Peptides against a protein of PDB entry 7C96. Designs and how they scored, part 36

Target 1, 73 residues: chain A of PDB entry 7C96
Amino acid sequence: PVIPDDFRCPISLELMKDPVIVSTGQTYERTCIEKWLQAGHGTCPKTQQTLTSTVLTPNYVLRSLIAQWCEAN

## One batch from the design tools (peptide; aimed at target 1 L13 C32 W36)

Design b2_p30_3_s1 (made by RFdiffusion4, then SolubleMPNN; from b2_p30_3, 15 letters changed)
Fold by OpenDDE base, seed 5:
Structure b2_p30_3_s1 (fold): chain B 73 residues (1-73), chain A 30 residues (1-30)
Amino acid sequence: as target 1 above (73 residues)
Amino acid sequence: MEEERREEERRREEEERHLKEFEEKLKEGL
């Protein structure tokens, strides 16, 4: 079935396995955003807003929703 | 296990490619 857009990483365009939230509130696959930050970027990839923090917070709600979707499909 | 390893490798390669393309797209747009 078609993967909901909200379940896809803005960078990889794939179903997120380990979704994390950046300071701007956007969610990405952990590995993708980590590589982005390690490359020297200090902005949110999607919004291009400057990040107030480089802390990555696990999006447990989204992870659960994705898991439920995967079970149903 | 071997097939699983290959699938994971392909997934990582695709991720890296998408990240590179995304970064390049942003650079072009800035």
Scores: peptide ipSAE 0.111, ipTM 0.584, DockQ to the pose 0.070
OpenDDE base, seeds 1, 2, 3, 4: peptide ipSAE 0.100, 0.108, 0.104, 0.105; ipTM 0.567, 0.580, 0.572, 0.574

Design b2_p30_3_s2 (made by RFdiffusion4, then SolubleMPNN; from b2_p30_3, 17 letters changed)
Fold by OpenDDE base, seed 5:
Structure b2_p30_3_s2 (fold): chain B 73 residues (1-73), chain A 30 residues (1-30)
Amino acid sequence: as target 1 above (73 residues)
Amino acid sequence: KEELEKLLKEKKEEEEKKKKEFEKKLEEGK
């Protein structure tokens, strides 16, 4: 089935397994954004906004929603 | 139906390009 856009990582364009929120409020797959940051980038891939922090916060709500979607599809 | 298939194909290609752009940017940073 078609994956909801909100459930796809802006970078990998795939269903997120470990969604994390960056300082700009955007959510990405953990591994994707970590690689981006480790490459020396300090901006939000989707919005190009400068990140005020490199802290990645787990998006538990989205993780749960994705899990529910996966169970149903 | 044909039009839809073309649009879907076009969308996939666009998404693939976007993904490659990110990957390229990532690689260039390393």
Scores: peptide ipSAE 0.199, ipTM 0.645, DockQ to the pose 0.846
OpenDDE base, seeds 1, 2, 3, 4: peptide ipSAE 0.162, 0.181, 0.187, 0.187; ipTM 0.620, 0.630, 0.641, 0.636

Design b2_p30_3_s3 (made by RFdiffusion4, then SolubleMPNN; from b2_p30_3, 15 letters changed)
Fold by OpenDDE base, seed 5:
Structure b2_p30_3_s3 (fold): chain B 73 residues (1-73), chain A 30 residues (1-30)
Amino acid sequence: as target 1 above (73 residues)
Amino acid sequence: SEEEKKKEEEEKKKEEELKKKFEEELEKGK
């Protein structure tokens, strides 16, 4: 089935398994954004905005929604 | 519709470009 846009990582374009929120409010797959940050980047890949923090906050709500979608499809 | 198809293709292109840029920047950073 077609994966909802909000459930796909902006980078990998795949269904997110561990979605995390960056300081700009954008959500990415943890693995993707961690690689980006570890490479020395301090910007949001999608918006190009400078990150005020490198803290990654788990998006539990989205994680739950994705899980529900996976169960139904 | 033709308009929807064009918009969808444009969005897909933008998504792929973002992924490409991401990978390129990661490679450059190594």
Scores: peptide ipSAE 0.242, ipTM 0.698, DockQ to the pose 0.532
OpenDDE base, seeds 1, 2, 3, 4: peptide ipSAE 0.216, 0.211, 0.214, 0.204; ipTM 0.687, 0.680, 0.681, 0.677

Design b2_p30_3_s4 (made by RFdiffusion4, then SolubleMPNN; from b2_p30_3, 20 letters changed)
Fold by OpenDDE base, seed 5:
Structure b2_p30_3_s4 (fold): chain B 73 residues (1-73), chain A 30 residues (1-30)
Amino acid sequence: as target 1 above (73 residues)
Amino acid sequence: SALKELLEKLKKLEEEKKKKEFEKKLEEGK
């Protein structure tokens, strides 16, 4: 089935397994954004906005939605 | 249709390009 764009990581372009929200409100796959931050980048890959925090907040709602979608498809 | 297939191929190519651009920036940061 066609994967909804909202369920795909902006970086990997794959279905997110562990979606996390950055300070700009964008959601990425944890592994992808962590690599970006560990490389010394302090901006949001998608928007280029400066991150006010490097804290990654799990997007439980999206994770649940993705899980539901996977079960149905 | 042929058009549908071409559009899908184009989308795929654009995605690959986007991924490579990210990888490049990632490398620049390291």
Scores: peptide ipSAE 0.302, ipTM 0.724, DockQ to the pose 0.925
OpenDDE base, seeds 1, 2, 3, 4: peptide ipSAE 0.295, 0.293, 0.284, 0.284; ipTM 0.720, 0.719, 0.716, 0.716

Design b2_p30_4 (made by RFdiffusion4)
Pose (drawn by RFdiffusion4):
Structure b2_p30_4 (pose): chain A 73 residues (1-73), chain P 30 residues (1-30)
Amino acid sequence: as target 1 above (73 residues)
Amino acid sequence: SELDSLRDKLYTAPSSEAPTILAQMKAVWE
């Protein structure tokens, strides 16, 4: 059960199934960051840096790295 | 759990407390 931290969501602290990127460059689990934005925050959770967009973009390359790691282990 | 309570707090607290709450969550999780 040796899970690299880079693959963990900063909020869920668990492996990411649907990693998305916010305008600050930070990556979260979709369901976590969606809740954060639903609670009325307009801030990057990790950096407190205010957001310039609400667009969540899937981090496909990370999804690939995670998927690769999953099959090996 | 304590970790769940901190996570709930993270969604209800002012944005200025979020980094501190996240650090605490990580410490509890470890």

Design b2_p30_4_s1 (made by RFdiffusion4, then SolubleMPNN; from b2_p30_4, 13 letters changed)
Fold by OpenDDE base, seed 5:
Structure b2_p30_4_s1 (fold): chain B 73 residues (1-73), chain A 30 residues (1-30)
Amino acid sequence: as target 1 above (73 residues)
Amino acid sequence: SEVEELREKLYTAPSSEAPKLLAEIEELSK
C-alpha cells in the first residue's frame, strides 16, 4: 500500500514508528532527529528555523493515526 | 545507495544544506 506523505519522516521517508515534534512544529522519526541533533545542529532540518529547544515531544496523535492506518492496510 | 549516501551527508553537511538534501532524497525515493 502507498504510505501517506504525512506519515513519512522527512529524513528517512519511511513510515514513522516513533514520531516526535521539534520546537518548530515539524515532526520527524525520533532516531533521525536525535542523530541530527547529536551531529551538532541547532536548526530544523526542513525549515532551517532555529530550534528554541532540543526537547522532543512525542506526537501521540500522529502515532495513533499511523497505527489506525496500519491496521486497515 | 545514492539515497543512503545523501542521508549520511545530511548529518555532516552544514545545516543550511538540509532542505536541499531532503528534497533530493525525496525525489530519488519516488
Scores: peptide ipSAE 0.705, ipTM 0.936, DockQ to the pose 0.977
OpenDDE base, seeds 1, 2, 3, 4: peptide ipSAE 0.701, 0.697, 0.701, 0.702; ipTM 0.935, 0.934, 0.935, 0.935

Design b2_p30_4_s2 (made by RFdiffusion4, then SolubleMPNN; from b2_p30_4, 16 letters changed)
Fold by OpenDDE base, seed 5:
Structure b2_p30_4_s2 (fold): chain B 73 residues (1-73), chain A 30 residues (1-30)
Amino acid sequence: as target 1 above (73 residues)
Amino acid sequence: SEIDEIREQLFTAPSSEHPELLAKLEELAK
């Protein structure tokens, strides 16, 4: 089935398994954004905005929506 | 693949190029 755009990580282009929100509000797959940060970047890949924090917040709402979608498809 | 190449570029390119690179990925994913 066609994966909804909002359910795919902008970097991996795959269905997110562990979506996390960065300080700018954008959501990415945890492993992808962690690699990004490890590479020394201090901006949001999508928006170029400076990350005010390196804290990654789990996007539980999105995780749930993805789970529901997976069960239905 | 082209997608893999663009992804690798993301990790080394300056911030000004990130949105464009992501846009390319999005286009290729269609």
Scores: peptide ipSAE 0.361, ipTM 0.843, DockQ to the pose 0.845
OpenDDE base, seeds 1, 2, 3, 4: peptide ipSAE 0.324, 0.343, 0.324, 0.335; ipTM 0.828, 0.837, 0.829, 0.835

Design b2_p30_4_s3 (made by RFdiffusion4, then SolubleMPNN; from b2_p30_4, 17 letters changed)
Fold by OpenDDE base, seed 4:
Structure b2_p30_4_s3 (fold): chain B 73 residues (1-73), chain A 30 residues (1-30)
Amino acid sequence: as target 1 above (73 residues)
Amino acid sequence: SELEKVIEELYTAPSEKHPELLEEAKKIAE
């Protein structure tokens, strides 16, 4: 089945398993964005916006939606 | 579908795509 774009990590382009929200409001796969941050970057890969925080917030809603989609497909 | 309705109701932050940075991030993530 075709994976909805919003369910794909902007970095890995794969279905997100552990989606997290960065300070800009964008969502990434946790491991992808962590590696980006660990590499010394302080910007949002997708938007180039400066991250006001490096805190990663689990996107529980999206996680749930993805789970529901997976169950249906 | 119900799922689609929920998705449509979700707020997403406005964004601009920057493929060059995404490619770099992908490289780092690999």
Scores: peptide ipSAE 0.271, ipTM 0.719, DockQ to the pose 0.062
OpenDDE base, seeds 1, 2, 3, 5: peptide ipSAE 0.255, 0.271, 0.258, 0.252; ipTM 0.711, 0.719, 0.710, 0.706

Design b2_p30_4_s4 (made by RFdiffusion4, then SolubleMPNN; from b2_p30_4, 15 letters changed)
Fold by OpenDDE base, seed 5:
Structure b2_p30_4_s4 (fold): chain B 73 residues (1-73), chain A 30 residues (1-30)
Amino acid sequence: as target 1 above (73 residues)
Amino acid sequence: SEVEEIREKLFTAPPSEAPKLLEELKKLAE
């Protein structure tokens, strides 16, 4: 079935397994955004807004929604 | 693949190019 756009990481284009929220409010797959940060970038890939913090917050709500979708499909 | 090439470019190119690269990836995924 077609994966909802909101469930796919903007970078990996795959169903997110460990979605995390950056300071700008955008969500990415953890491994993808960590690689981005490791490259020395301090901005949000999608919005280019400066990250006020490099802390990555787990998006538990989205994780739950994805889990429900996977269970139904 | 083209998708893989663009994704790798995302991590090596200047961060200012990220938005357009992400859009290109999205289009290829559809």
Scores: peptide ipSAE 0.665, ipTM 0.923, DockQ to the pose 0.883
OpenDDE base, seeds 1, 2, 3, 4: peptide ipSAE 0.656, 0.653, 0.659, 0.661; ipTM 0.921, 0.920, 0.921, 0.922

Design b2_p30_5 (made by RFdiffusion4)
Pose (drawn by RFdiffusion4):
Structure b2_p30_5 (pose): chain A 73 residues (1-73), chain P 30 residues (1-30)
Amino acid sequence: as target 1 above (73 residues)
Amino acid sequence: SELDTLREQFYEASTDEAHEILEKMQTLHE
């Protein structure tokens, strides 16, 4: 059960199934960051940096790295 | 669990409070 931290969501602290990127460059689990934005916050949770967009963009390359790690282990 | 409680509080907190809670969550998880 040796899970690299880079693959963990900063809010869920668990492996990411649907990693998305916010305008600050930070990556979260979709369901976590969606809740954060639903609670009225307009800030990057990790950096407190205010957001310049609400667009969540899938981090496909990370999804690939995670998927690769999953099959090996 | 304590971690779940911190997580629930995190969503309800202001930005500054949520930042401090997030650090606590990460330390507790480690």

Design b2_p30_5_s1 (made by RFdiffusion4, then SolubleMPNN; from b2_p30_5, 16 letters changed)
Fold by OpenDDE base, seed 5:
Structure b2_p30_5_s1 (fold): chain B 73 residues (1-73), chain A 30 residues (1-30)
Amino acid sequence: as target 1 above (73 residues)
Amino acid sequence: SKIDELREKFFKASVEEAHKLLKEIQELAK
């Protein structure tokens, strides 16, 4: 089935399993954005905006939506 | 694959190069 764009990580381009939100509001797969940050980067991969924080917030709503989509497809 | 290669470079690149690589990856994945 076709994966909705909003369910795909901007980096891995795969269905997100552990989606997290960065300070810019963009959501990524945790492992992808963590690797990016660990490399010393302080920008949002998608928007190129400077991150005001490196804190990653779990996107529980999106996680739930993805889970529901997976069950239906 | 080409995309896999670019992703490897993405995580090792500078900020400027990484952003370019990401754009390229996204284009190739269309």
Scores: peptide ipSAE 0.530, ipTM 0.894, DockQ to the pose 0.805
OpenDDE base, seeds 1, 2, 3, 4: peptide ipSAE 0.520, 0.520, 0.511, 0.519; ipTM 0.892, 0.891, 0.889, 0.891

Design b2_p30_5_s2 (made by RFdiffusion4, then SolubleMPNN; from b2_p30_5, 17 letters changed)
Fold by OpenDDE base, seed 5:
Order: sequence, then C-alpha cells, then structure tokens
Structure b2_p30_5_s2 (fold): chain B 73 residues (1-73), chain A 30 residues (1-30)
Amino acid sequence: as target 1 above (73 residues)
Amino acid sequence: SEIEKLREQFFKADVATAQKLLEQIQELAK
C-alpha cells in the first residue's frame, strides 16, 4: 500500500524506522539527519532554518503510528 | 536510480547545494 507522506523521511523518502525531531520541529530518519550533521551542517534540510540545537528527540508518537499502520497494512 | 544518486550527492555536498538536491529528490518522489 501507499505510504503516508508523514511517515516518510524527507531525505530517504522511505518509511521511517527511527524518527527523530530536530529543533525546527521537523522529523527525519535518525541515520539521515545524523549523516547531515556529521558533515558539519547546522541547518534543517527541509525548512532551511538554522538548528538551535543538534539534539535529536525520538518521535515516539510517530513511531507508534507507523507501527500501527504497518500492522494494519 | 536517479533518486539514489542524488541522495548520495546530498550527503557529500555543501549546505546550499545539498538543499537544492533535496528539492530535486522531493520533486522526483511525487
């Protein structure tokens, strides 16, 4: 079935397995945004806003929603 | 694929170029 856009990482375009929230409020796959940060970048790929922090917060709600969707589909 | 190639470039590019690449990737994903 078609993967909901909100469940796809803006970078990988794949169903997120470990979604994390950056300081701008955007959610990415952890591995993708970590690679971005490790390259020395300090902006949000999606919004182009400067990241006020490099802390990555797990998006537990989204993880749960994705899990539920996967179970149903 | 084209998207995969762009993604590889994305992680190797500077900020300005990378963000343009992301736009291209997202456009192709529509």
Scores: peptide ipSAE 0.570, ipTM 0.902, DockQ to the pose 0.755
OpenDDE base, seeds 1, 2, 3, 4: peptide ipSAE 0.560, 0.565, 0.554, 0.566; ipTM 0.900, 0.901, 0.898, 0.901

Design b2_p30_5_s3 (made by RFdiffusion4, then SolubleMPNN; from b2_p30_5, 13 letters changed)
Fold by OpenDDE base, seed 5:
Structure b2_p30_5_s3 (fold): chain B 73 residues (1-73), chain A 30 residues (1-30)
Amino acid sequence: as target 1 above (73 residues)
Amino acid sequence: SELEKLREQFFKASPEEAHELLKQIQELSK
């Protein structure tokens, strides 16, 4: 079935397995954004805003929505 | 594929380049 755009990582374009929120409020797949940060970057790929923190917060709401969608499809 | 090449470039790009590459990736995903 067609995957909702909000369920796909902006970078990988795949259904997110471990969605995390960065300080700018954008959500990415953990592995993708961690690779970006490990390369020494301190900005949000999508918005170019400077990250006020490198802490990655699990997006539990989105994870739940994706799980429900996967169960139904 | 082109998408895979863009993703590879993304992880080697500067913040400004990455932003533009991301736009290109989003367009190709449609």
Scores: peptide ipSAE 0.532, ipTM 0.893, DockQ to the pose 0.907
OpenDDE base, seeds 1, 2, 3, 4: peptide ipSAE 0.527, 0.506, 0.513, 0.530; ipTM 0.892, 0.885, 0.889, 0.893

Design b2_p30_5_s4 (made by RFdiffusion4, then SolubleMPNN; from b2_p30_5, 14 letters changed)
Fold by OpenDDE base, seed 2:
Structure b2_p30_5_s4 (fold): chain B 73 residues (1-73), chain A 30 residues (1-30)
Amino acid sequence: as target 1 above (73 residues)
Amino acid sequence: SEIEKLREQFFKASVEEAQELLKKIQELSK
């Protein structure tokens, strides 16, 4: 089945397994955004906005929704 | 693949290039 866009990482375009929210409110796969940050970037990949923090907050709601979707499909 | 190459470029891209590359990746993956 077609994976909902909101369930796909903007970078990998794959179903997110560990979705995290950056300071701009965008959600990415943890490994993808960590790689971006480790490359020395301080901006949000999708929006180009400067990150006010490099803290990555787990998106538990989305994780749950994805898990439910995977179970149903 | 082309997408994989673009992804590699993305992680090395400047802020100015990143969004454009991301769009390109998304279009190719559609």
Scores: peptide ipSAE 0.486, ipTM 0.878, DockQ to the pose 0.949
OpenDDE base, seeds 1, 3, 4, 5: peptide ipSAE 0.483, 0.468, 0.479, 0.481; ipTM 0.878, 0.875, 0.878, 0.879

Design b2_p30_6 (made by RFdiffusion4)
Pose (drawn by RFdiffusion4):
Formats: C-alpha cells, sequence, structure tokens
Structure b2_p30_6 (pose): chain A 73 residues (1-73), chain P 30 residues (1-30)
C-alpha cells in the first residue's frame, strides 16, 4: 500500500480518482474542491490565494500517471 | 486557523470523514 503523496488530494488525503486543476495550478479531487466552492470560498485551499476563475480543468496527464501506477500495483 | 487548516485538523487529528469535516468547518466559518 505504498501510495505516493503527489497522487493524493490535499483535502481527501487519498488517491485521486478525478483530479482537476484550479487557476492557481493546484490539483484536487473534483468532489473535494467542488464542495469547497459550494461552501462559498473563492480561494485555493492549499495556497489561500484567491481564485481568478471557477473553471475546474481535468488533469489528464496526472490521470494517466495515476492509472499507470494503479495497474502496476 | 483558516478554514482549510481547520478542515485538515479535523481530517488528520480528529479522524473525520471529508463530509463530516466540511460540515464542522461550515459550522465554524460560515
Amino acid sequence: as target 1 above (73 residues)
Amino acid sequence: MTPFEYLLYLRQEEKLTVDEAFEKMNEKYN
């Protein structure tokens, strides 16, 4: 069960199934960051940096790295 | 503490689920 931290969501602290990127460059699990924005916060959770967009963009390359790691282990 | 720091405290120290941590964080900061 050796899970690299880079693949963990800063909020869930678990492996990411649907990693998305916010305008600050930080990546979160979709369901976690969605809840954060639903609670009225307009800030990047990790950096407290205020956001310039609400667009969540899938991090496909990370999805690929995680998927690759999953099949090996 | 910021809302995020408080949420991580609930996750790491109080062993709450993500939904429980969000509920408690909202009670404190909203």

Design b2_p30_6_s1 (made by RFdiffusion4, then SolubleMPNN; from b2_p30_6, 8 letters changed)
Fold by OpenDDE base, seed 5:
Structure b2_p30_6_s1 (fold): chain B 73 residues (1-73), chain A 30 residues (1-30)
Amino acid sequence: as target 1 above (73 residues)
Amino acid sequence: MTPFEYLLYLLEVEKLSVDEAFEKMEQVFN
C-alpha cells in the first residue's frame, strides 16, 4: 500500500518509526534529525528556519497513527 | 543546492543509504 506522505520522514522518505518534533513544528525520524544536528546544522531541514532549541519532542500522536495504519495495511 | 537538497538527491537519485548520504553530505558541506 501507498504510505501517506505525512507518515514519511522528510529526510529518509521512509515510514517513520520514532517521529520527533523540532522547534519549528516539523516532524522527522529521530535518527535522521539527530544526524543532521550532529553534522553541525542548526536549522530545520525542511523549512531552513533556525532552530530555537535542539530539543526533540516525541510525536506520540503520529507514532500511534502510523501504528494504526500499519495494522490496517 | 542546499545540504538538505543534496541529501535528498543522494537518497533519491544516487540511491544511497541514509548513513552513506549523510557521510557524503558532510564531506561536501563541512
Scores: peptide ipSAE 0.619, ipTM 0.922, DockQ to the pose 0.767
OpenDDE base, seeds 1, 2, 3, 4: peptide ipSAE 0.605, 0.597, 0.591, 0.591; ipTM 0.919, 0.919, 0.917, 0.917

Design b2_p30_6_s2 (made by RFdiffusion4, then SolubleMPNN; from b2_p30_6, 10 letters changed)
Fold by OpenDDE base, seed 5:
Structure b2_p30_6_s2 (fold): chain B 73 residues (1-73), chain A 30 residues (1-30)
Amino acid sequence: as target 1 above (73 residues)
Amino acid sequence: MTPFEYLLELLTKEKLSVDEAFEKMEQVFK
């Protein structure tokens, strides 16, 4: 089955397992965005906007939607 | 290109893993 674009990490392009939201509102796979930040980048990969915070907020809604999709497919 | 665009190229065209892509990206964008 084709993975919905909203379920793919903008970086890895793979189905997200632990989606987190950055200050710009974009969602990424936790490990990917952490690697990005650890590499010294303080911007949102997708939008290039400067992050006002490096706090990563779990996207539980998306996590649940992905889980439901995976169960059905 | 930007670091992000380079990552995408490594992951899609060169078929590198996420770890490999980040490692190479960091070598280029020091």
Scores: peptide ipSAE 0.659, ipTM 0.931, DockQ to the pose 0.746
OpenDDE base, seeds 1, 2, 3, 4: peptide ipSAE 0.656, 0.650, 0.649, 0.649; ipTM 0.930, 0.929, 0.929, 0.929

Design b2_p30_6_s3 (made by RFdiffusion4, then SolubleMPNN; from b2_p30_6, 10 letters changed)
Fold by OpenDDE base, seed 5:
Structure b2_p30_6_s3 (fold): chain B 73 residues (1-73), chain A 30 residues (1-30)
Amino acid sequence: as target 1 above (73 residues)
Amino acid sequence: MSPFEYLLKLLKEEKLSVDEAFEEMEKVFN
């Protein structure tokens, strides 16, 4: 089955397993965005906006949607 | 291109893994 674009990490391009939201509101796979931050980047990969915070908030809603999709497919 | 665009290029065109892509990106953008 075709994976919905919203379920893919903007970086890895793969189905997200641990989606997290950055300060700009964009969602990424935790591992990917952490690597981005560790590389010294302080901007949102997708929007290039400066991150006002490095806090990563779990996107439980998306995680649930992905889980439901995976169960059905 | 930007670091993000470079990552996407490596993943899509060069078919590198995420870890390999970040490694190469670091070499270019430090």
Scores: peptide ipSAE 0.588, ipTM 0.917, DockQ to the pose 0.757
OpenDDE base, seeds 1, 2, 3, 4: peptide ipSAE 0.582, 0.573, 0.572, 0.572; ipTM 0.916, 0.914, 0.914, 0.914

Design b2_p30_6_s4 (made by RFdiffusion4, then SolubleMPNN; from b2_p30_6, 10 letters changed)
Fold by OpenDDE base, seed 5:
Structure b2_p30_6_s4 (fold): chain B 73 residues (1-73), chain A 30 residues (1-30)
Amino acid sequence: as target 1 above (73 residues)
Amino acid sequence: MSPFEYLLELLTKKKLSVDEAFEKMEQKFN
């Protein structure tokens, strides 16, 4: 089955397992965005906006949607 | 190109793993 684009990490382009939201509102796979931050980047990969915070908030809604999709497919 | 665009190129065109892509990205931009 074709994976919905919204379920793919903008970086890895793979189905997200642990989606997290950055200060700009964009969602990424936790591991990917952490690597981005650890590399010294303080901007949102997708929007290039400066991150006002490095806090990563779990996107439980998306995680649930992905889980439901995986169960059905 | 930007670090993000470079990552995408490595992942899609060169078919590198996420870890390999980040390694090369850091070598190029850092």
Scores: peptide ipSAE 0.633, ipTM 0.929, DockQ to the pose 0.768
OpenDDE base, seeds 1, 2, 3, 4: peptide ipSAE 0.629, 0.626, 0.627, 0.620; ipTM 0.928, 0.928, 0.927, 0.926

Design b2_p30_7 (made by RFdiffusion4)
Pose (drawn by RFdiffusion4):
Structure b2_p30_7 (pose): chain A 73 residues (1-73), chain P 30 residues (1-30)
Amino acid sequence: as target 1 above (73 residues)
Amino acid sequence: TEIEVNEKIMELVRQGKVDEARELRTEFDD
């Protein structure tokens, strides 16, 4: 059960199934960051940096790295 | 609430207290 921290969501602290990127460059689990934005925050949770867009963009290359790690272990 | 737990987790993560943030998350999920 040796899970690299880079693959963990800063909020869920668990492996990411649907990693998305916010305008600051930070990556979160979709369901976690969606709840954060639903609670009225307009800030990057990790950096407190205010956001310049609400667009969540899938981090496909990370999804690939996670998927690769999953099949090996 | 879930949001309050998340805010506290992010505070602890910024402070480098990942173990405490993981403990808090386990307690909340239980």

Design b2_p30_7_s1 (made by RFdiffusion4, then SolubleMPNN; from b2_p30_7, 11 letters changed)
Fold by OpenDDE base, seed 5:
Structure b2_p30_7_s1 (fold): chain B 73 residues (1-73), chain A 30 residues (1-30)
Amino acid sequence: as target 1 above (73 residues)
Amino acid sequence: SEIEVMEQIMELNRQGKLKEAEELRKKFLE
């Protein structure tokens, strides 16, 4: 089935397994954004805004939605 | 490198060129 765009990481373009929210409110796959930050980037990949924090917050709501979708499809 | 591909994917994504972004993903990230 076609994966909803909102369920795909902006970087990996794949279904997110461990979605996390950055300071700008955008969500990415944890491993992807961690690699981005580790590479020395201090900006949000999607918006190019400077990150005010490097804290990554698990997006539990999205994780649940993805799980529900996977169960139904 | 992987990070360079990721950067390119994001650049294309920001430009709305999702098709091209997907092609890069398929070629370099499986």
Scores: peptide ipSAE 0.612, ipTM 0.900, DockQ to the pose 0.893
OpenDDE base, seeds 1, 2, 3, 4: peptide ipSAE 0.581, 0.580, 0.605, 0.599; ipTM 0.892, 0.891, 0.897, 0.897; seeds 1, 4 fail the geometry check

Design b2_p30_7_s2 (made by RFdiffusion4, then SolubleMPNN; from b2_p30_7, 10 letters changed)
Fold by OpenDDE base, seed 5:
Structure b2_p30_7_s2 (fold): chain B 73 residues (1-73), chain A 30 residues (1-30)
Amino acid sequence: as target 1 above (73 residues)
Amino acid sequence: SEIEVMEKIMELNRQGKLEEARKLREEYLA
């Protein structure tokens, strides 16, 4: 089935398994954004805005939506 | 390197070139 665009990580372009939210409100796959940060980047990959924090917050809502979609498809 | 590919993917994605980004991802990260 066709995966909804909102369920794909902007970096990996794949269905997110562990979606996390950055300070700008954008969501990425945890492993992807962590690698981005470890490389010395202090900006949001999508918006290029400077991150006010490097804290990554699990996107539980999206995780649940993805789980429901996977169950139905 | 992997990070350079990721950077390029995001650049293409920001530009709306999703198909090109997908091809790059498939070639170097898949």
Scores: peptide ipSAE 0.653, ipTM 0.914, DockQ to the pose 0.900
OpenDDE base, seeds 1, 2, 3, 4: peptide ipSAE 0.619, 0.630, 0.640, 0.641; ipTM 0.905, 0.908, 0.910, 0.910

Design b2_p30_7_s3 (made by RFdiffusion4, then SolubleMPNN; from b2_p30_7, 14 letters changed)
Fold by OpenDDE base, seed 5:
Structure b2_p30_7_s3 (fold): chain B 73 residues (1-73), chain A 30 residues (1-30)
Amino acid sequence: as target 1 above (73 residues)
Amino acid sequence: SEIEVYEEIMKLVREGKIEEAEKLLKEYKA
């Protein structure tokens, strides 16, 4: 089945397993965005906006949606 | 349909309306 674009990490382009939200509201795979930040970047990979915080918030809603979608497909 | 529900939930998520998204998700699963 075709994977919804919103379920794919903007960086890895793969189905997200541990989606997290950054300060700009964009969601990424945790490992991908952590590597980006560890590399010294302070911007959002997708929007290039400056991150006001480096706090990563788990996107539980998206995680649940992906899980449900995977069960149905 | 399932796709329509997912699209609506994801729209809410992108808008930062997480609680509303969670509510809709729970209602759909019920």
Scores: peptide ipSAE 0.085, ipTM 0.614, DockQ to the pose 0.028
OpenDDE base, seeds 1, 2, 3, 4: peptide ipSAE 0.084, 0.023, 0.024, 0.026; ipTM 0.599, 0.432, 0.474, 0.441

